# Designs tried in a protein design run: peptides against a protein of PDB entry 2FGR. Part 98

Target 1, 331 residues: chain A of PDB entry 2FGR
Amino acid sequence: SSVTLFGIVDTNVAYVNKDAAGDSRYGLGTSGASTSRLGLRGTEDLGGGLKAGFWLEGEIFGDDGNASGFNFKRRSTVSLSGNFGEVRLGRDLVPTSQKLTSYDLFSATGIGPFMGFRNWAAGQGADDNGIRANNLISYYTPNFGGFNAGFGYAFDEKQTIGTADSVGRYIGGYVAYDNGPLSASLGLAQQKTAVGGLATDRDEITLGASYNFGVAKLSGLLQQTKFKRDIGGDIKTNSYMLGASAPVGGVGEVKLQYALYDQKAIDSKAHQITLGYVHNLSKRTALYGNLAFLKNKDASTLGLQAKGVYAGGVQAGESQTGVQVGIRHAF

## One batch from the design tools (peptide; made by RFdiffusion4, then SolubleMPNN)

Design b2_p14_8_s2 (from b2_p14_8, 8 letters changed)
Fold by OpenDDE base, seed 5:
Formats: C-alpha cells, structure tokens, sequence
Structure b2_p14_8_s2 (fold): chain B 331 residues (1-331), chain A 14 residues (1-14)
C-alpha cells in the first residue's frame, strides 16, 4: 500500500488584447500548459490482482494562492481495480471527456485548447461543459488488443432547477482503439440540465483520433453538442479540431492547433489557431509559450481562456489575440 | 512526488 502526494504548479504571464469592453488584459495567470493541481492518490493491494484505490485532486491557483479556497473538485474517487478493469465512485472526469480530451494537444488547458467541451447554452447545471460530474460511477475496461471502453452514470439525486428535474444526471461512455501510434475513439453522452429553468438535455457526440509518426503527431476531434430545449429550439454547436505536434531538439515540443466552432443557434463561427512551445528544462520543469488567435464571426463572442487574467468573452465579431509565457513545475 | 506507506500517512493524519 502506498500514498503519493503529487502536483503541478503552472504559472504564467499572460496577455489578451481584448476583453468584453475592448480593452487589453494582462497579468499573472495560471495553468497555461497544464492545469495546476495538488493531489493525493494511493492504492492497496488486496490480493488476487484486486486493488483498492483513492484519488483526491484539486486545482491550484498560483497567482493568488487559492484565495477562493481549495477543494477536490478535479477528482475525488475511490476505486476497485483488477483484471476486470476499474470501477470508480466519486466526482471525476466523465468517461467521455477523460478519453476525448486526450486528443487535445493543449490538454484542455490554457489559451490553446479545444474549447468544444463547453456550456454553449447558458445551461444552469454545475457541469454543463460536459467535463466532470458529481455523484459519478465510472467503469473502465482493460485494453483488449487495443480495444477499450469507459462508461459512466451520475446520479441527479432529484436536483431541480425551475421546472427541470433530474438535473445533473449523466450517462455516457466511449469506445476506443489504442494500439501503438494509433488512437481513435467515439464518445457519446447525455446530461440532464436546465436552460431558463426548463428541462434541457445536453447531448454530446465526439470523435477523436491521433497518430504518432514519431517525427510528428497528428490529432483531430469532431464534436457535436446539442442542448435540446423543449421550448426555444435546440442550441447546437459543431466543433472541429486539427492539431500537430513535433519534438524539437530532444528537449522541446512545438504544437500547432486549429479549431472551428460552428455555433448553429447564432449562425456564427469562431476560428482558433494556437502555436505553442514547451521547453523541458528537466523531466519535471518546463518553460512554455503559447500564442493564440481567436477570430469570431458575426454574433460569436468567444474568448480565449487565459485563466487568472481573463477568460470572458469579447464583443460580437471581434478577434482576440492571447499570449502566455510561463513555468510549469511538477512534483 | 512524495511517496509514503499508507500506514505512515494515516499516522500523520492523527
């Protein structure tokens, strides 16, 4: 049996040239390359190939020392694992996000990531971005000749918002093929939520694939999110991502990623292009820089997520440029 | 990373 204390402190100087008022924002931000975190995890060998595990992980905000507090909202699970796979109980990444965000070359972090996992519809649920869930039971299969899968169900516990019941209920999963340089997966999820106090289903389908050519890696995502409202029509977004990364000089990695967000409800598109570089000073410490450009068309108001500096939207049809330069340290 | 036995960890929680 063991317990491991682990974490990442990732802090950056960040700049965005435009906020909702059209003004620039700059300062010290967090989580530009990886999400800053503090966690504890451990396992107990129960014999016969069975293990018990726990995982507690919370986000760290290095710029303000977690002024708003610390919690284990990233993950708080207890698990049993063995030849049958792993069963987890507790708040965690939902299986769909856990698998499908792995194709994001920016690791769902900073100003460059795929932003498809989002609350596109002013959903009133706590996790309407489709990333995590409370009251979650998850099951992950072993890898069978490349094939693997994950499934999850989150209890709503009769949570209501307005006239909506079953808020917070999640059901979803993925199937995947992971073999050597190839990864491909399909994820499906439905989450019960509310929009305007009315019952809404957040339906999500995501396809992801990557291939590591050694000299470079290509990765892609195709996603549709649909907030199915009984009144007012569906809010649908089609999100696309294509990225490439390559090792540089044995100590660095360059990444280039493009994403398109086709926001059907407002008939507006947003284009995101990000160039990133990570320079490994050691296996645990890296310097990094990100340069992102977000072009909103028509009624689109998306903003880059410069956490700790500015993560809000911009005026409709405006473009935003963001920069992050920082240090990532893992322990 | 800091690794310790579960027993040691539990003892530190007291």
Amino acid sequence: as target 1 above (331 residues)
Amino acid sequence: ERVMSLEEFLAELA
Scores: peptide ipSAE 0.026, ipTM 0.607, DockQ to the pose 0.914; fails the geometry check
Fold by OpenDDE base, seed 4:
Structure b2_p14_8_s2 (fold): chain B 331 residues (1-331), chain A 14 residues (1-14)
Amino acid sequence: as target 1 above (331 residues)
Amino acid sequence: ERVMSLEEFLAELA
């Protein structure tokens, strides 16, 4: 059998003009263009079209050398694949996020990404952002004339928080059409969690689409998340995203993305607009810059996710500007 | 990316 060692080290200088106290933050951050990672993967041909696989991947924090430790929380799967598709066992992106985050032109990281995959309700589960799950079984179909799908189930293993007894249970999936320049997907998911010690269902529906015109790519997302609580009413957020990217001069890429987060429970909106540029110095090394504006209205307190510098909220109704300039190196 | 045999990988861990 073979093992592939792979990784990305992405480190930046980042600045945000507002934190929760209204002060600026700046320093060395991580994962501005791609999540920094270290991974191992491999496959074994078992014959007859059947393959076994493994994938172990953890996040790297280049600013402090992983002072808090290293783990394989990004992905830790064993799989079987063949003509039937792929079955995965282990922590991974849940099928809905795996597919629907692919429409995010900022790779679901840094200060520019779509932030709809979020814990909108102070959920007490570890993965209440709907991105990954422990104890996950996933199945992905082959692509049949463009049509493909993924399904997943995560066991709660009787995890309890307060009176909630099924925390961490996930069920979800997507259907998609991927053919040439067109991609379109619909995802549905439910996670069981707790809010204030009470059982809460996190329901999610996401529609995504993109089209590559060659000279430019357009991408969009429509999402509703609903934390269904027995007491206090539902916490619903409608999130919208529209982005465009274009190659520049054969070695660069410019990206512009807008997102709106309509937070129904507080009747407040947040607007995010991000301009990004990536300059490829080589196939493996790039320089990048991101400039993001986040406008919170009314009671909204969202903050840009400048990992390693500041990823917290801001004062209600405050606007935040963020900048990242960094190096991404893949190996 | 670096591709190695499992045997080589295990040897590096020893």
Scores: peptide ipSAE 0.022, ipTM 0.535, DockQ to the pose 0.762; fails the geometry check
Fold by OpenDDE base, seed 3:
Structure b2_p14_8_s2 (fold): chain B 331 residues (1-331), chain A 14 residues (1-14)
Amino acid sequence: as target 1 above (331 residues)
Amino acid sequence: ERVMSLEEFLAELA
């Protein structure tokens, strides 16, 4: 059998003007344009249109050489695929995040992405951001005349936190229409978790759409995340995103994206605006720059995710400016 | 991106 080794090394110089203490942070960061990764994958033709596959992928932290170790937490799947679509077993992006993050023009990476896929409620589950899941079974349909769908279920395996006994269970899926320049999707998901040691449901609904006009692409997201708690009331966040991108000179891409996070439980909003540019030096190497502004209102404490430099929150009601300039190399 | 045999890969890890 054969194995394909692949990866991305993305390292940047990053700056944020405020941390939780109100001080600036700067240094060498990672994953500003794409998540740095190392992966192995392969396929086997089983005949009759059936294929087996595996995918093992872990995050690389170039700034410290993976000081905390390496794992395959990004993806560790075995798959069967064919005319029926694809079935995956193993840790992966959950179907909802896999599809709906595709409308994020910043690829869910760096300081510019849509941050709606988040643990809004201090959930105690490992994946309470709704992005990935352990013990996941996923199914993805073929594209039939534009229509496609994905479904997933993750076993909780009786994981207990406090009085919650089903932490980590995921059920979710999406339906989509992808045809030419148009993409539109609706996703629904529920995860079982715990907040304050009490069973909590993380419910998520997301609508996404994009249209490529050739000269520019428009993309949007609407999301509601609700942590349903037995005590203390629900923690609900409505998140909105609108973005545009355009090719520049045949070698670059400019991106502008706005997001609003309406955090209902604290009656506070956060506004995010990001300008990004990617300059392709080759098919595999790019330079990039991101400039992001995050305005927190009232009790909001959101921070930009300058991975490797500072990804924490800020003081309530404070604004944060972030910059990343870096190199992305794919192999 | 690099393609290698599984055997070669495993040998490099040993």
Scores: peptide ipSAE 0.026, ipTM 0.639, DockQ to the pose 0.650; fails the geometry check
Fold by OpenDDE base, seed 2:
Structure b2_p14_8_s2 (fold): chain B 331 residues (1-331), chain A 14 residues (1-14)
Amino acid sequence: as target 1 above (331 residues)
Amino acid sequence: ERVMSLEEFLAELA
């Protein structure tokens, strides 16, 4: 048996022109191009096409050396795989996020990513952004001529918040077609959570597609997230994303992505546009820069996620500009 | 990435 140690250290200098008080923030941030991580993984061939695997992965915060500690909250799975596909046990990306975030040209990190996978309703559950789940069982099919799927279920283990008694339960999955330059997917998920101490369902539907033209790649997402509350009405957000990327000069990549977040419960929209550039110094080391603009309308208070510097909101109706310049190193 | 044997890995944990 073998064990692989792997990771990414991604650290940047970041700036946002506006925080919740209207003041600028700047400093050293993390995870601008890829999420910084440290992981261990391994596989064992059991014969007959069956393999066992493990995966332990935690986030690294290079700016403070993980002052808050280290854990394996990114992924902590044991698995069996073979001709039937793969079964995973343990905390992981839920199947819907694992597949549908792949269409985000900014890798679901930094100031430029699609922010639709979010806790839109002050949900009190630990993973109300719909990205990961505790107590998760996942199954992924093989690829059958392009067609593939993933399914997951997370146990709530009778976690209670207020009167809610099934907090943390997840059920979801996706179907996809991945063949050559084309990828397309549909994801559906429901999580049980609480808002204001009351049981709430977080329903999510996401469509994603991308096409690689060689000279450029186009990618898109359509998502609806709905927190269904017994009292106070539903909190619904429709999120849209369209992005393009292209290689530049053989060693660079330019990315442009636009997203719209239509927050129905507050009748307010937010517009996000991000320009990114990655310069590969090697296969493992890159320089990058991101420039993002977030325009909140009306009651919207969204903020860019400059992790390690400022990831909070802004005042209602305010716009925010963010910059990240950093180094990504993989090992 | 660094690849090591399980034996080496276990030895480092001991």
Scores: peptide ipSAE 0.026, ipTM 0.601, DockQ to the pose 0.815; fails the geometry check

Design b2_p14_8_s3 (from b2_p14_8, 6 letters changed)
Fold by OpenDDE base, seed 4:
Structure b2_p14_8_s3 (fold): chain B 331 residues (1-331), chain A 14 residues (1-14)
Amino acid sequence: as target 1 above (331 residues)
Amino acid sequence: EVTMSLEEFKALLE
C-alpha cells in the first residue's frame, strides 16, 4: 500500500484591460498554467489484480493562503480497479470533462483555456459548467487496442431549486481512441439544473481530437451545449477550438490556441486567441506567460478567467486583453 | 510528489 502527497503551487501577476465597468484590473492571481492544488492519493493491492484507491484533492489559492478555506472539491474518490477498469465513487471530474478537457492545450485553467465547459444560461446548479459533479459514480474502461470509454452518473439526491427537483443529476460518457500520436473522443452528457427556478436540461456533445507530430501537436474541440428550458427557448452555444503547441529549445513550450463561442440565444460570437509560453527551470518548476485576446461581438460579454484578479464579464461587444506571468512549482 | 508506504505514513501521523 502507498500514500502520495502531491501538489502544485501556481501563482502569477495578472492584468486585464477591461472589467464590467471598462476599467483595468491587475494583481496577484493563481492557477495560470496549472490549477494550484494539494492532494493525497493512495492504493492498496487487494490481490488477484484488484486494487483499492483513494484520491483527495483540493485547490490552493496562493494569493490569500486559502482564506476562504480548503476542501477536496477537485476530487474526493474511493475506487476499485483491475482488469475490468476502474470504478470511482465520489466527487470528481465527470467523464466527459475528464476526457474532453485533455485536448485543451492550456490545461483548462488561466486566461487561455477552452471556455466551452461553461454555465451558458445562468444555471442555478453548482456544477452547471459540466466539469465536475457531486455524488458521482464513474466507470472507466481499460484501453483495448486504443479504444477506451468512460461513463458516469451523479445522484441529484432530491436537490430542488424552484420547481426543479432533480438538480445535480448527471448522466454522461465518452468513447475514445488513443493510440500513439492520435487521440480522438466523442462525449455526451446531460445534467439536470434550474434556470429561473424552472427545470432545465443541460445537454452537451463534444468532439475532440489531437495529433502529436513530434515537432508540434495539434488539438481541436467541437462542442455544443444546450440548456433546454420549458419557457424562453433553448440556450445553445456552439464552441470551437483549434490549438497548436511545440517544444522550444528542449526546455520550453509555445502554445497558440483559438476558440470561437457562437452564442445562439443572443446571436453573438466571441473570439479568443491565446499565446502561451512555458519555460522549464526544472522538472518541477516552470516560468510561464500567457497573452490572451477576447473579442466579444454584439451582445457577447465574455471575460477571460484571470483567477484571483478578475474573472467576470465585460461590457457587451467589448474586447479584453489579458496577461499572466507566473511561476508553477510542483511537488 | 512524495510517496511513502502506508506504514510510513501511519508512523508519520503518530
Scores: peptide ipSAE 0.171, ipTM 0.821, DockQ to the pose 0.879; fails the geometry check
Fold by OpenDDE base, seed 5:
Structure b2_p14_8_s3 (fold): chain B 331 residues (1-331), chain A 14 residues (1-14)
Amino acid sequence: as target 1 above (331 residues)
Amino acid sequence: EVTMSLEEFKALLE
């Protein structure tokens, strides 16, 4: 049996050239390369290959010392694991996001990540980005010759918003093939939420794949999110991502990622291109830099997520450039 | 990252 204290402190100087008012923002931000976190985890060997586990993890905001508080909203699970796989109880990444975000070369963090896992429709649920869920039961299979899967169900607990009576219910899962340099997966999820006080289903389908060529890694995502509304029509977004990464000089990694967000409800596209570099000073400490360009077309108002500095939108049809330079330290 | 036994962890918190 063991208990592990772990964490990451990732803090950066960030700049974006445009906010919602058209003004620049700059300052000290967080989580540019990895999400800053503090966690505890542990396992108990119960014998016969059965283990109990716990995992408690919260986000750290190094720029303000967690002025808004600390919680374990990243993960708060108890689990049983063994040859059958793992069952988890508690707030966690939903299985779909846990698997499919792994294809994001920017690790769903900073100004460069795939932003498809988003609340595209002003959903009123707490987790309408499809990333995590409260009241979650998850099951993850072992890897069987490359094949693996994860499934999850989150209870709504009769949470209501307006006339919606099942807010927060999640059902979803993925199937995957992970073998050597190849990873590929399909994820499906439905989350019940509300938009404008009316019951809405957030449907999500995501395909991901990556291949590590040794000299470089290629990764891709295809996603459709659909907020199915009874009134007003569906809010659909098709998101695409293609990225490449390569080791540099044994101590560095360069990343280039492109994403396209085709926002059907407003007939508008956004293009994101990000160049990133990580320089490992040690196993635990890295310097990094990200340069991102986001081009909104037509009615699109997407903004880069410079957490701690500016993560809001921009004016319709405006472009935004973002820079992050920071330190990541793991313990 | 710091890993310890449960017993050591308990002792640390006392």
Scores: peptide ipSAE 0.209, ipTM 0.849, DockQ to the pose 0.896; fails the geometry check
Fold by OpenDDE base, seed 3:
Structure b2_p14_8_s3 (fold): chain B 331 residues (1-331), chain A 14 residues (1-14)
Amino acid sequence: as target 1 above (331 residues)
Amino acid sequence: EVTMSLEEFKALLE
């Protein structure tokens, strides 16, 4: 049996030129290249190819030393794994986000990531971004000739908000083909939540694909999210992403990613373009820089996620420019 | 990343 202590401390200097008041924000931020974290994990060989595992992981906020405390909300699972795959019990990434965010060249972190996994409708559930769930049971298949899949179910435990009585229930999964340079996946999920105190279904479909050409990697996402409300109509967003990355000089990586968020309920689009660079000083330490531009049209108010500095929205129809320069250290 | 035996880990907590 083993226990592994692991973590990442990622801290940056960040700037955005506009907040909700139209003013600039700047300071020390966190998690620009990777989410800062502290974790414990371990395995036990049970014989016959069966293993038990645990994983406890929480977010670290280096700028304030975790002033609000520490928890294991990133992951808190116990698992069994073997030739059959892996079963996990506990809070984790839901299978759909775990797989489909892998096509995001910015690793769902910082100011550059695909922001489709979002609470688009002021959902009142804690995880209405479709990323993680409490009370989750997950199953992941082995990779069989490239084909693999994951499934998950989260119990609502009769959580109520207003008249909604099943808030937090998740059901979802993906099918994928991962073979050599090619990866492709389709994910489907439904989460029960509330909007305005009324029961709402968050339906999500996501298609992702990537291909590694050696000299460069291309990646793409197509997503539709619908918050299906009984009153007021559906809140639908179509999100698109296309990105490219390339190694630089054997010690670096450059990334360019574009995303479009077509917010149907407000008939408004947002365009995001991000340029990123990571410079590896070692296997464990890197310098990085991100430059992101977010253009909101019409009633769109999206903001870049400069965690620790400013992650709120902007005024309708305003554009936002963001910069992060930082250090990532893994242990 | 630091990996240790469960016994070593327990000893650190004592």
Scores: peptide ipSAE 0.160, ipTM 0.813, DockQ to the pose 0.841; fails the geometry check
Fold by OpenDDE base, seed 2:
Structure b2_p14_8_s3 (fold): chain B 331 residues (1-331), chain A 14 residues (1-14)
Amino acid sequence: as target 1 above (331 residues)
Amino acid sequence: EVTMSLEEFKALLE
């Protein structure tokens, strides 16, 4: 049996040129290259190829020392694994996000990531971004000649918001092919939530693919998120991402990623383009810089996610430029 | 990452 303590402290200086009032924001932010975290994990060999595991992981906010507290909301699972794959019990990334966010070259963090996994409809559920779930049971297959899959179900436990009585229920999964330089996946999920106190289904379909050419990697995502409401019509967003990364000089990595968010309910688009660079000072320590530009059209009010500095929206139709320069340290 | 035995971990917490 083993126990592993692990973590990442990622802190940056961040700037955005516009907030909701049209003013600039700047300061010390968190999680620009990787999400800062503290975790414990371990395994027990039960014999016969069966293992028990636990994983406890919480987010660290280096800028304020976790002033709002520490929890294990990133992951709190117990698992059994073996030749059959892995079964997990507890809060975790839902299978769809776990797999499909892997195609985001910015690792779903900082000002550059794909923002499709979002609460597009002011859903009242705690996890209406489709990233994690409470009360989750997950199953992950082994990799069979490249083919793999994951499935999950989260219990709502009769959580009620307004007239919605199944808030937090999740069902979803993915199928994937991972072989050598190629990865491709299809994910489907439905989460029950509430909007305006009324039962709403958050439906999500995501396609992802990447190919590593050695000299560069290409990655892409196609996603549709639909909040199906009985009143007021569906809130649908089509999100697209295309990114490229390349190693630089053996110690660095450059990333360029574009995303388009077509917000159908408001007939408005947002364009995001991000240039990132990571410089490895060691295996565990890196410097990084991100430069992002977000252009909102029409009624779109999206903002870059400069966590710890400003992660709110902007005025409709406004553009936002963001910069992060920081240190990532893993232990 | 720091990995230790369960026994070592328990001893650390005592």
Scores: peptide ipSAE 0.177, ipTM 0.816, DockQ to the pose 0.863; fails the geometry check

